# Ledger of designs, part 40: peptides against a protein of PDB entry 1BH9

Target 1, 89 residues: chain A of PDB entry 1BH9
Amino acid sequence: FSEEQLNRYEMYRRSAFPKAAIKRLIQSITGTSVSQNVVIAMSGISKVFVGEVVEEALDVCEKWGEMPPLQPKHMREAVRRLKSKGQIP

## One batch from the design tools (peptide; aimed at target 1 I45 V54 V79)

Design b2_p29_7_s2 (made by RFdiffusion4, then SolubleMPNN; from b2_p29_7, 12 letters changed)
Fold by OpenDDE base, seed 5:
Structure b2_p29_7_s2 (fold): chain B 89 residues (1-89), chain A 29 residues (1-29)
Amino acid sequence: as target 1 above (89 residues)
Amino acid sequence: SLGLLTPEAKELLEELVEEFIRELTKQLL
């Protein structure tokens, strides 16, 4: 893939997640309040998750002989592979 | 310029992130 595409990938991976939304999601599951540190940690872990999924999807796309932009089929296959590898829950 | 993800792929990724957080929360909290 081109340098431009790789740069966009890196910028995408470094994007921040909305902390308020994450906090609300966690609290909807636990039924209790959650600390800022937990939200920060979850945000960071989620960023890693996104990076891994996108990287795997790019690999899938390339191995299928296709080109970006990534499509849902690449994302779904990426997740399946990562789960099979035990890299994501 | 064309983005790295199609709009549909981006929507799916957002759903995947929510599912991921949900699963981790159940496991860790």
Scores: peptide ipSAE 0.660, ipTM 0.924, DockQ to the pose 0.723
OpenDDE base, seeds 1, 2, 3, 4: peptide ipSAE 0.656, 0.656, 0.656, 0.656; ipTM 0.923, 0.923, 0.923, 0.923

Design b2_p29_7_s3 (made by RFdiffusion4, then SolubleMPNN; from b2_p29_7, 10 letters changed)
Fold by OpenDDE base, seed 5:
Structure b2_p29_7_s3 (fold): chain B 89 residues (1-89), chain A 29 residues (1-29)
Amino acid sequence: as target 1 above (89 residues)
Amino acid sequence: SLGLLTPEARELLEELTEEFIRQLTLELK
């Protein structure tokens, strides 16, 4: 199975954060109300984030000569690399 | 089954996602 197939499989299995939870999180940071459209947008962006992290983690795992399932160390390294590339904040 | 991620990796991914939302929100604030 290809890396893409594995990533797609994971995306299908990954549930989005509840809209209410995202809204509360954002509002706790901004101190102001947030529209539903902003929450929906953030939910979608978050899904993209998850996909990119998993794809990067699979690459890390492969480069380290290891095999799935992915471990926390792969996830942490993936995030670090994505930040370094400027792909995520 | 463990699937593509170990249980610990899944938990961490959720935490990382929350942190991502926080950081992105701070940048846009």
Scores: peptide ipSAE 0.692, ipTM 0.930, DockQ to the pose 0.659
OpenDDE base, seeds 1, 2, 3, 4: peptide ipSAE 0.689, 0.690, 0.688, 0.692; ipTM 0.929, 0.931, 0.930, 0.930

Design b2_p29_7_s4 (made by RFdiffusion4, then SolubleMPNN; from b2_p29_7, 11 letters changed)
Fold by OpenDDE base, seed 2:
Structure b2_p29_7_s4 (fold): chain B 89 residues (1-89), chain A 29 residues (1-29)
Amino acid sequence: as target 1 above (89 residues)
Amino acid sequence: SLGLLTPEAEAELQKLAEEFIRELTRKLL
């Protein structure tokens, strides 16, 4: 992968899930206020999730005999596989 | 130039991550 490709991905991974958005999402579900620590924890967990999905998606892409960049179908398949492996809920 | 993911893949990943967060929230909070 080119430096540009990796840089774009890392920037995306770091900024795609801002704390404010996570907080709003959680609170929309719980119906009550959420602590900063919960938001921080969920932010970290989400970044790990993204990393694991992308790693699996790269494997999917390779196994399908396709070339990067990754496409939506690789993301969806990656999540399905990770769920089947019990690596994500 | 494109990154490791297409813009469409980024959007899909965002959606999947939000679903993941919703599931964890439902289970844990």
Scores: peptide ipSAE 0.714, ipTM 0.933, DockQ to the pose 0.688
OpenDDE base, seeds 1, 3, 4, 5: peptide ipSAE 0.689, 0.686, 0.686, 0.686; ipTM 0.931, 0.930, 0.930, 0.931

Design b2_p29_8 (made by RFdiffusion4)
Pose (drawn by RFdiffusion4):
Structure b2_p29_8 (pose): chain A 89 residues (1-89), chain P 29 residues (1-29)
Amino acid sequence: as target 1 above (89 residues)
Amino acid sequence: MTEQLEEALKTLQETILEEMIAHPEKFQF
């Protein structure tokens, strides 16, 4: 396999949102503070969401006869499709 | 508390989505 497949996997494996921002964002909405678990769970769910969007946008870029990197028009279009399939909020 | 957390998750995902539209290369591997 290529250095890239390996490096693409490593990024996938360890990519994660900083807990500090996830927590400040959530607690700045509940007013109350929140737990370590809530932050981790929210990060896990947000990673899956990011995954569905990129995966869906990559499909649009592919079908529009274009190549990566993903452009803004791909992200928004992907969002519209995911909302239609009703798979993202 | 559950409804507040559901709304917080929605806001989080909307904020991430805005950043992904602005800088999609940062979220693509």

Design b2_p29_8_s1 (made by RFdiffusion4, then SolubleMPNN; from b2_p29_8 with T2K Q4K T11K T15L E18K A22E H23N)
Fold by OpenDDE base, seed 5:
Structure b2_p29_8_s1 (fold): chain B 89 residues (1-89), chain A 29 residues (1-29)
Amino acid sequence: as target 1 above (89 residues)
Amino acid sequence: MKEKLEEALKKLQELILKEMIENPEKFQF
């Protein structure tokens, strides 16, 4: 499983993550088969996660007095802040 | 299983973050 297998638009939009890719990732770690419900749950959590990161990045952009679109620096700062809050790994 | 599922989620989140940092333009309306 790699980042290239993720559909960026589906991840960010109100769409499902690629179930096959998510399932493979989970199974590679658990070492066993994974139910559809687990995949759905993991996808849902990930969707919310993406939303929270975007929101943080937008807040960073605004607080820096800058205009969209978001840039890597906004995302990096958002990640730093969320890590410091213990909200992301 | 809980620990492994948590690990899986963490790995997924790490991959997502990497993509968001490298391709922020893809995560905007």
Scores: peptide ipSAE 0.599, ipTM 0.907, DockQ to the pose 0.534
OpenDDE base, seeds 1, 2, 3, 4: peptide ipSAE 0.597, 0.594, 0.597, 0.594; ipTM 0.905, 0.904, 0.904, 0.906

Design b2_p29_8_s2 (made by RFdiffusion4, then SolubleMPNN; from b2_p29_8, 11 letters changed)
Fold by OpenDDE base, seed 5:
Structure b2_p29_8_s2 (fold): chain B 89 residues (1-89), chain A 29 residues (1-29)
Amino acid sequence: as target 1 above (89 residues)
Amino acid sequence: MEELLKKALEELQRLILEEMIENPERFQF
């Protein structure tokens, strides 16, 4: 993909995981308050995770001889492949 | 806490995947 596409995706990644929302979600799961450093780390990991899934989905799309935009079927197949590779839980 | 955080991350990833599958247009280039 082009540098422009990557730039747009980077902008999305920066805004996709607001710290406050991530903090609340983590706390709802852990049942206790978490540090800001933990929130930052979890947010970063989540952003990378999204990138890995999108990358795999694009590969699926290409392998199927299709063109973007990505569809649910590409995302679902990407998840299956990443799990089989042991790259995601 | 470490184990709880691991579970939290896995849950977060699950929710992210559901969002990506249901709304792929939000993750386009």
Scores: peptide ipSAE 0.597, ipTM 0.909, DockQ to the pose 0.695
OpenDDE base, seeds 1, 2, 3, 4: peptide ipSAE 0.592, 0.593, 0.585, 0.589; ipTM 0.907, 0.907, 0.905, 0.907

Design b2_p29_8_s3 (made by RFdiffusion4, then SolubleMPNN; from b2_p29_8, 11 letters changed)
Fold by OpenDDE base, seed 1:
Order: structure tokens, then sequence, then C-alpha cells
Structure b2_p29_8_s3 (fold): chain B 89 residues (1-89), chain A 29 residues (1-29)
């Protein structure tokens, strides 16, 4: 990827799950206020996770002889494969 | 709290996957 492509991807990824939304989700589950460090950690994990899913989906797309953009079918297949590998719950 | 954090992480991952499947374009380059 070019530097510009990487930057756009990061921008989209960051916009998908803002810190505030992540914090609210965590707090709704834990039943208590969570620290900034927890939000940062979860955000970082999410960033890596999204990257792994996208990489798998791109591989699926390529293996199917198709071209981007990624479609829901690629994402669903990526999830199935990652679950099969035990890489996601 | 540790178990709650694990639960939160799994829930977050599920949410991410749902969003990625629903609108892959949000995660394109």
Amino acid sequence: as target 1 above (89 residues)
Amino acid sequence: MEEKLKEALEALMKKILEEMIADPSRFQF
C-alpha cells in the first residue's frame, strides 16, 4: 500500500469506533466507569483486530478471483475462516 | 473485573464484525 492508502485506511478505521463509543460499550458491560488506559488498550486491540479481519477478507477476495472493494460476503467468509483458525471467538 | 473486561472485549469484537459486515466500505482504503 502507498502511504496515502494507509492513511485513508487508518482514518476510516478510527472513525468507525470512536473512543467515546468504545468507552460506553465497556462501561455498559462492566457496570462501572473505566479508565482512559482501558479505553486506549481496547482501542488498540480493536485497531489490530480490524486489520486482521480486513487482511483475511482481502485474501478471500483474491482467492475468489474478485477485486476490491470488499463486500459483505468477503467479510463473512473472513470471519468464518478466522473462527476456524481459532483466531477470533 | 477481569472477566467483565474479557466480556467487554468479546462484545466489542462482535460489534466490530457486525459493523464490518454491514458496511465494508467504512473499512476500505
Scores: peptide ipSAE 0.547, ipTM 0.887, DockQ to the pose 0.707
OpenDDE base, seeds 2, 3, 4, 5: peptide ipSAE 0.542, 0.537, 0.545, 0.547; ipTM 0.886, 0.884, 0.889, 0.890

Design b2_p29_8_s4 (made by RFdiffusion4, then SolubleMPNN; from b2_p29_8 with T2E Q4K T11V Q13M T15K A22E H23N; failed a check: too like the target's own chain)
Amino acid sequence: MEEKLEEALKVLMEKILEEMIENPEKFQF

## One batch from the design tools (peptide; aimed at target 1 T30 M42 I45)

Design b2_p30_3 (made by RFdiffusion4)
Pose (drawn by RFdiffusion4):
Structure b2_p30_3 (pose): chain A 89 residues (1-89), chain P 30 residues (1-30)
Amino acid sequence: as target 1 above (89 residues)
Amino acid sequence: SLEEYIREKGKELGYPDEVIEELVEIAEKL
């Protein structure tokens, strides 16, 4: 396999949102503070969401006869499709 | 909905139900 497959996997494996921002974002909405578990769970679910959007946008870029990197028009279009399939909020 | 999405993806990732309920309650304050 290529250095890139390996490096793409490593990034996938360890990519994660900083807990500090996830927490401040959530607690600045509930007013109350929140738990370690809530932050981790929210991070896990957000990572899946990011995964679905990029995976869907990569498909649009592919079908529009274009190549990566993903452009803004791909992300928004992907969002519209995911909402139609009703798979993302 | 966001609540439905949190429930589905929370269970798929194996998070405890009480953590998922807390996330749903947080989502309702949006």

Design b2_p30_3_s1 (made by RFdiffusion4, then SolubleMPNN; from b2_p30_3, 11 letters changed)
Fold by OpenDDE base, seed 5:
Structure b2_p30_3_s1 (fold): chain B 89 residues (1-89), chain A 30 residues (1-30)
Amino acid sequence: as target 1 above (89 residues)
Amino acid sequence: SLEEYIERVGRELGFPQEVIDELISIASLL
C-alpha cells in the first residue's frame, strides 16, 4: 500500500457500526431481543467483512495502476475476487 | 456460505462458541 492508501484504510478500520443500529437490524430479523454480546459480535464480524473488502479494493486499485480514492468499480472487483477465492460468502 | 464465514471470523476474533452459534442461527433466517 502507498502511504495514502494505508491512511485511508486505517480510517476505515477506526470506523464502527453503531450498536443501536445493529441491535435494531438483528431484532428486525429475529423478532426478539438479542444480547449485548451478540450485538458486539455481529458488529465485529461486519467490521471484518468491510475491512477485508476494502483491503482487497485497495489492492485492486493499485494493481490497475490507478490513484486513490477508491471507486465503486474497485469495490465491485474486490467483492468478485474475494468470492472467487472463497474468502467471503 | 454466510454461516461458514461467521464461524471462521468468529473464531478469529475469539468469540465464545455460544455467541457464534447464536449468530449462525440468526444468519439462517436471512
Scores: peptide ipSAE 0.454, ipTM 0.890, DockQ to the pose 0.931
OpenDDE base, seeds 1, 2, 3, 4: peptide ipSAE 0.445, 0.440, 0.440, 0.454; ipTM 0.887, 0.887, 0.887, 0.890

Design b2_p30_3_s2 (made by RFdiffusion4, then SolubleMPNN; from b2_p30_3, 8 letters changed)
Fold by OpenDDE base, seed 5:
Structure b2_p30_3_s2 (fold): chain B 89 residues (1-89), chain A 30 residues (1-30)
Amino acid sequence: as target 1 above (89 residues)
Amino acid sequence: SLEDYIRRVGKELGFPQEVIDELVEIASLL
């Protein structure tokens, strides 16, 4: 990654999903309350997912010879590639 | 599958198995 790409990636790494939002989302699915540990874990997994997609998208952008910032087309291609590799569902 | 993904990532992140199992169950409801 270029310095700029790395910096942008790190910005993503530093972001997190709000616990309250995750809790509400999960509870809307289960119909019951969920533990704090489940919320933390789901938040972590969601973060990893986003991180993996962003990392792949940055690679796509670079391989296409394009300049940052990432565009929706990079994200779509990244998801396609990761699914093809079996890395994400 | 989403369940398999949760299992993989959950293990990578060192989550307790009980938490992973619960997450997998939740995922199955999607």
Scores: peptide ipSAE 0.449, ipTM 0.888, DockQ to the pose 0.965
OpenDDE base, seeds 1, 2, 3, 4: peptide ipSAE 0.435, 0.433, 0.431, 0.445; ipTM 0.884, 0.884, 0.885, 0.887

Design b2_p30_3_s3 (made by RFdiffusion4, then SolubleMPNN; from b2_p30_3, 12 letters changed)
Fold by OpenDDE base, seed 5:
Structure b2_p30_3_s3 (fold): chain B 89 residues (1-89), chain A 30 residues (1-30)
Amino acid sequence: as target 1 above (89 residues)
Amino acid sequence: SLEDYIREVGEKLGFPQSVIDELVSIASLT
């Protein structure tokens, strides 16, 4: 990664989904309230997933000889590659 | 599968098994 790409990755890494938004999403699926620990866990797993996709997308962007910022085509290719490698479902 | 991913990541992050099981159950509804 270039320094610029690494800095962007770190910005994404430091971000997190709002707890309230995650809680609402889960409850829309279950139809009832969920525990705080479930919300925390879902937030963590979602963050790991997004982080892996962003990291792969930065690699795709670099390998294609393109400059930041990331574009939708980089994200789509990243997901495809990660699924092909069996690293995400 | 999504369920396998949740178990793998959840265990790696050190979540309680009861929480992982509940998440897997929720995932199975989708």
Scores: peptide ipSAE 0.338, ipTM 0.851, DockQ to the pose 0.846
OpenDDE base, seeds 1, 2, 3, 4: peptide ipSAE 0.328, 0.316, 0.314, 0.328; ipTM 0.847, 0.839, 0.836, 0.846

Design b2_p30_3_s4 (made by RFdiffusion4, then SolubleMPNN; from b2_p30_3, 14 letters changed)
Fold by OpenDDE base, seed 4:
Structure b2_p30_3_s4 (fold): chain B 89 residues (1-89), chain A 30 residues (1-30)
Amino acid sequence: as target 1 above (89 residues)
Amino acid sequence: SLIDYITRVGRELGFPQEVIDELQKIASLT
């Protein structure tokens, strides 16, 4: 990776979904309040999900003989492949 | 399924079972 690519990755790695937003989303589904632990857990799972998709997208990009940065087409294909593999719902 | 995914990832991240159960319950509502 170039320095720029590394920086983008680090920013991604350090990013997290805002707890308040996650809490609101969950509560919109349940109609009731949820525990902090559930919010933390959902945030973590969401981060893992994104990470898995990005990892697959990088693989797609490479397999297509293309170079980073990732493009939407790589992300779409990644999701498709992960679903096909049964890795994500 | 979403429930299966939550269960797998939840275990991988070391979440307490009670939290996983809550998440599964929430997921079942969708």
Scores: peptide ipSAE 0.448, ipTM 0.888, DockQ to the pose 0.933
OpenDDE base, seeds 1, 2, 3, 5: peptide ipSAE 0.434, 0.430, 0.428, 0.441; ipTM 0.887, 0.885, 0.885, 0.889

Design b2_p30_4 (made by RFdiffusion4)
Pose (drawn by RFdiffusion4):
Structure b2_p30_4 (pose): chain A 89 residues (1-89), chain P 30 residues (1-30)
Amino acid sequence: as target 1 above (89 residues)
Amino acid sequence: PTEEQVTQAFEAVFEYALSHALEYSHEFFS
C-alpha cells in the first residue's frame, strides 16, 4: 500500500476534536457544567457527522465530474441531500 | 438540563463540526 493510504488511515484513526472547545460549547448552552463522558460522547457523534458529510460531499464532487479537494459547493449540496434522506438533523 | 437545552447543545455541536468538515476533508485528501 501507499504512504498515503497509511497516512490517510492514521489521520482517520486519531483525528478528534479538542475536549476543551466541545465542553465550553456545551456548557455555554446548558449553563450547568458537564461531565467527561458527555464531552467524549459528543465528540464521537460529531466525528461520525463530519464523516457522513465528507463522505456525501465526496460523492457529489465525484458525480459533478470534479476532483477533490472538496469545495464549499460540495459541502452544502451534500448537506441538502443528507437532510432529504433525513439522515442528518 | 432541560430537553430544549440538550437539543440546542446537539445542534451547536453539529454546527461546529460542520464548520470544520471542509478543513478536515482538505487535510484528509491531501

Design b2_p30_4_s1 (made by RFdiffusion4, then SolubleMPNN; from b2_p30_4, 16 letters changed)
Fold by OpenDDE base, seed 3:
Structure b2_p30_4_s1 (fold): chain B 89 residues (1-89), chain A 30 residues (1-30)
Amino acid sequence: as target 1 above (89 residues)
Amino acid sequence: ASEEELKKAYEAMFEFALSKALEFARKLLS
């Protein structure tokens, strides 16, 4: 990655959704309420997952000769590549 | 895009990835 891309990644890495937002999102998907511990656990797992996907997406963006910001197509391709590598199901 | 606009764009991407993470979790628990 270029220094600029790394800087963008660091900005993203330092970002996070509030617990309330994560809780609401989880509940929207599961259809039931979740405990604080579940939110914390899922938040941590998701952060790691997002970091991996974003890193891959930035690589995709670079390899395609494109500039940030990342677009949905980069994220989709990143997920596809990670699946092919067996890093995610 | 400004830094703020970029941040918002990444937040949208984060939400997408979070949804995928939850999908993954659901698969693990099924």
Scores: peptide ipSAE 0.050, ipTM 0.506, DockQ to the pose 0.070
OpenDDE base, seeds 1, 2, 4, 5: peptide ipSAE 0.023, 0.029, 0.050, 0.031; ipTM 0.436, 0.462, 0.501, 0.479

Design b2_p30_4_s2 (made by RFdiffusion4, then SolubleMPNN; from b2_p30_4, 15 letters changed)
Fold by OpenDDE base, seed 5:
Structure b2_p30_4_s2 (fold): chain B 89 residues (1-89), chain A 30 residues (1-30)
Amino acid sequence: as target 1 above (89 residues)
Amino acid sequence: PSEEELKKALEAVFEFALSQALEFARQLLA
């Protein structure tokens, strides 16, 4: 990583998922209203897991002897590995 | 909401987040 890439990644890490979209998605499944705090909590948990997926994908990319940017195959493999470890559903 | 519904919601949120993360990752890590 260049320093610029690291800075961009850190900014991404600090970004939040769109609350409205998350709220709609949850409510479409539960059929009931969801509080703002629940949306915030769900978004936060998801953000952590996505960060772990990206980190795992970077590790996959490196171990496969490939260079960024990340490709779908890296993300798919990362998810598979994390699921096998029980880190994500 | 039931525990099953919450689990389903969480999984759906993960899938949504992953789709966005992939796009961002390709841009940020290029």
Scores: peptide ipSAE 0.159, ipTM 0.631, DockQ to the pose 0.692
OpenDDE base, seeds 1, 2, 3, 4: peptide ipSAE 0.151, 0.158, 0.132, 0.151; ipTM 0.630, 0.633, 0.594, 0.626

Design b2_p30_4_s3 (made by RFdiffusion4, then SolubleMPNN; from b2_p30_4, 15 letters changed)
Fold by OpenDDE base, seed 2:
Structure b2_p30_4_s3 (fold): chain B 89 residues (1-89), chain A 30 residues (1-30)
Amino acid sequence: as target 1 above (89 residues)
Amino acid sequence: PTKEQLEKALQAVYEFALSQALEFARELLA
């Protein structure tokens, strides 16, 4: 990341994630209402996860001699690499 | 929710997050 990208990343980390969608997703699995704290926790984990994938994808993009915007191929390779490193499920 | 349900939810959330990652990346880098 450039310094500007790092700044944006920090802002992203402090910003909201689609909590409503996550809540609906969890409730569809549990069949019951889910506490706000659970949604917050899941949202936080999701945000960190996305950040890691994006960071890896940018690295992939760079190593392939390409530049943003990221494409699905970068995301797929990023996930593969992160799984290989044991950094994501 | 049960432990198993939470684990399933976590996995589902990961899949959801991954599906949204590209969109967030583009927003982040815009």
Scores: peptide ipSAE 0.280, ipTM 0.755, DockQ to the pose 0.650
OpenDDE base, seeds 1, 3, 4, 5: peptide ipSAE 0.152, 0.124, 0.260, 0.263; ipTM 0.634, 0.586, 0.738, 0.744

Design b2_p30_4_s4 (made by RFdiffusion4, then SolubleMPNN; from b2_p30_4, 16 letters changed)
Fold by OpenDDE base, seed 2:
Structure b2_p30_4_s4 (fold): chain B 89 residues (1-89), chain A 30 residues (1-30)
Amino acid sequence: as target 1 above (89 residues)
Amino acid sequence: MTEEQLEAARKAMYEFALSKALEFARKLLS
């Protein structure tokens, strides 16, 4: 990523996953109360995951000789590749 | 949280994140 993209990514990482939504989601899965630290951890995991997918999708886009914006096909292929590499479950 | 619950939550987070990834990517790259 360029410096500009990195800056936007940092802003994204700070705001992309609101704590309240994450907490509700986790509690809907576990059926139990969740601590703030768990919410923070899960938010971090989500942010890292998205970053990996986006980077791979950009690579896919480039290798296919295409330019952004990313499309669903790039995201699907990115996930497939990352799973094949064992990078994501 | 039990390990099982944590794993379930992790999986849910991946699914949630993936569902938002395209939108976030477009915002990032705009």
Scores: peptide ipSAE 0.204, ipTM 0.698, DockQ to the pose 0.652
OpenDDE base, seeds 1, 3, 4, 5: peptide ipSAE 0.117, 0.115, 0.064, 0.124; ipTM 0.591, 0.593, 0.537, 0.595

Design b2_p30_5 (made by RFdiffusion4)
Pose (drawn by RFdiffusion4):
Structure b2_p30_5 (pose): chain A 89 residues (1-89), chain P 30 residues (1-30)
Amino acid sequence: as target 1 above (89 residues)
Amino acid sequence: SEFEELREKFFEEYEDLLIEEALEYSQELF
């Protein structure tokens, strides 16, 4: 396999949101503070959401006869499709 | 549940931000 497959996997394996921002964002909505578990769970669910959007946008870029990197028009279009399939909020 | 309600509120408030973070992740990926 290529250095890239390996490096793409490593990034996938360890990519994660900083807990500090996730927590401040959530607690700045509930007013109350929140738990370690809530932050981690929210990070995990957000990572899957990011995964579905990028995966869906990559499909649009592919079908529009274009190549990566993903452009803004791909992200928004992907979002519209995901909302139609009703798979993202 | 309380967590599901919090989650829905979080995604309603920060969906655009999560989409922007998805674009930055894809730039690093490709």

Design b2_p30_5_s1 (made by RFdiffusion4, then SolubleMPNN; from b2_p30_5, 11 letters changed)
Fold by OpenDDE base, seed 4:
Structure b2_p30_5_s1 (fold): chain B 89 residues (1-89), chain A 30 residues (1-30)
Amino acid sequence: as target 1 above (89 residues)
Amino acid sequence: SEFDELLEKFFEEYFEALVEKALELAHKLF
């Protein structure tokens, strides 16, 4: 992506991921309260996942000769590629 | 491990939501 986009992306990468939301998600799965460390770890992993999907989707968009904004088709292909690479389950 | 199991369940349950979050984020940033 462009330098401007990269800067915005880096801002995202350096920002905190919504811990409260992640905590709620985890607790809905476990049915119990979870430690702060688990929330932090899961938040980090989730953020990386989201970031990688976006990054891959942008690459897909570019390789298809298209320009942002990203569309669902880019996201679907990104997920497929990331799974193929073994980067996501 | 317990964490690995939790992680797997987490992604299995919220994978689509996370992808949607990614799309939302992309639209916000780009």
Scores: peptide ipSAE 0.333, ipTM 0.833, DockQ to the pose 0.724
OpenDDE base, seeds 1, 2, 3, 5: peptide ipSAE 0.316, 0.320, 0.294, 0.319; ipTM 0.825, 0.825, 0.815, 0.826

Design b2_p30_5_s2 (made by RFdiffusion4, then SolubleMPNN; from b2_p30_5, 14 letters changed)
Fold by OpenDDE base, seed 4:
Formats: structure tokens, sequence, C-alpha cells
Structure b2_p30_5_s2 (fold): chain B 89 residues (1-89), chain A 30 residues (1-30)
């Protein structure tokens, strides 16, 4: 993607997911409260996952000759590609 | 490990939600 997109992506990489949201997701699974360390770990993993998807989606968008903003179709294709690469389940 | 189980279940259950968050974040920056 373009230098401008890369710069914005780098800004994204420096951002963090809301810990509260991650905590709620975990607790909905476990049925119990979770430690801050678990939330931090899961937040980090989620950040990496989302980052990979967004990066791939931007590439998809560009390769399809389309312009931002990203659309669900770009995200879906990104996931398919990442799965084919073995980067995500 | 227990964490591995949690991780697997987390992504299986909330995969779509994470994608929605991805799109949301993307729209803020791109």
Amino acid sequence: as target 1 above (89 residues)
Amino acid sequence: SEFDKLLEEFFEKYFEALLEKALEFAHKLF
C-alpha cells in the first residue's frame, strides 16, 4: 500500500484495543472474571490479528483497484487469503 | 494449556466480532 497508508497503519499499530471490551469477551466465555494479565495478553493477540487482517484487506482493496474506506468484502477476502497462507485458522 | 483453550475458544466465538472491530478501526484511520 501507499506510503500514506503505511504511515496510518503504523499509527494503528501503536494504538491499543479497549481492554474493557476484551475483558468482557473473555468473561462471556469463561463465565468468571479474568486477571489483568490475561486481558493484556488477549488484547495483544487480538491487536496482532486485527492488524494482519487490516493490512491484508488494504492490499486486497488496492489489488482490486478500489479505494478506501475498507468494506466488509475486503475483510472477508483478507481472511480467506490469510487462511490460505496459514497465518490464521 | 488452559490459556491455549481460552485462546482457541475466544477466536472461534468472537472471530466475526474481531473483524467488525478491525473494520471500525480501519475506518478511523483509513
Scores: peptide ipSAE 0.241, ipTM 0.766, DockQ to the pose 0.689
OpenDDE base, seeds 1, 2, 3, 5: peptide ipSAE 0.224, 0.238, 0.226, 0.228; ipTM 0.767, 0.765, 0.759, 0.766

Design b2_p30_5_s3 (made by RFdiffusion4, then SolubleMPNN; from b2_p30_5, 12 letters changed)
Fold by OpenDDE base, seed 2:
Structure b2_p30_5_s3 (fold): chain B 89 residues (1-89), chain A 30 residues (1-30)
Amino acid sequence: as target 1 above (89 residues)
Amino acid sequence: SEFDKLLEEFFEKYFEALVEEALEFSKKLF
């Protein structure tokens, strides 16, 4: 994709999910409050994961000779590929 | 570690939601 798209992608990957949302998500799992450090870490990791899925899906879309926007089928294939590569569980 | 366990549970529970977030984000690229 274009330089501008890459910049937006990289900025997104380096950004974090809203802390409040992530905190609520974690709390729903643990049943207790979590530290800000854990929220920050989880938020960052989540964004990295999202970025990896997007990047792989864009590659899938391109390899299939299709044009944006991404579709669920691209996301599904991206996830499959990432799992096969051992990049995600 | 406990953190690893938390991560696994987190992604197991919210994997699809995170993928949907990825899809929504991708739309902003185009």
Scores: peptide ipSAE 0.319, ipTM 0.802, DockQ to the pose 0.711
OpenDDE base, seeds 1, 3, 4, 5: peptide ipSAE 0.314, 0.309, 0.311, 0.312; ipTM 0.803, 0.797, 0.793, 0.800

Design b2_p30_5_s4 (made by RFdiffusion4, then SolubleMPNN; from b2_p30_5, 12 letters changed)
Fold by OpenDDE base, seed 5:
Structure b2_p30_5_s4 (fold): chain B 89 residues (1-89), chain A 30 residues (1-30)
Amino acid sequence: as target 1 above (89 residues)
Amino acid sequence: SEFDELLERFFEKYFEALLEEALELAHKLF
């Protein structure tokens, strides 16, 4: 992370994951509405997951000698690494 | 644990879509 990236990431880490985005995400798959409790639960899970993936993806991007913006390939590699580390299922 | 099981079920169903959301958010943050 650059200093500015770290600051933005920390602000994200301390913020709530957008419930609307999670709701849209779930609804796009299920085709139906979901309860608020499901949205709240998935919001928390998603926030942690996204934060870890983005952090790892930035590291991947740097290790590959590339610069932001992040690309799908960085995200995919980040997930692979996190799974290998046992940080995500 | 129950938390681990919940995560596994969540990822099995929403993983790909969640990655797209993550990428979109990443572009907003970085």
Scores: peptide ipSAE 0.258, ipTM 0.796, DockQ to the pose 0.465
OpenDDE base, seeds 1, 2, 3, 4: peptide ipSAE 0.249, 0.250, 0.219, 0.234; ipTM 0.783, 0.779, 0.763, 0.774

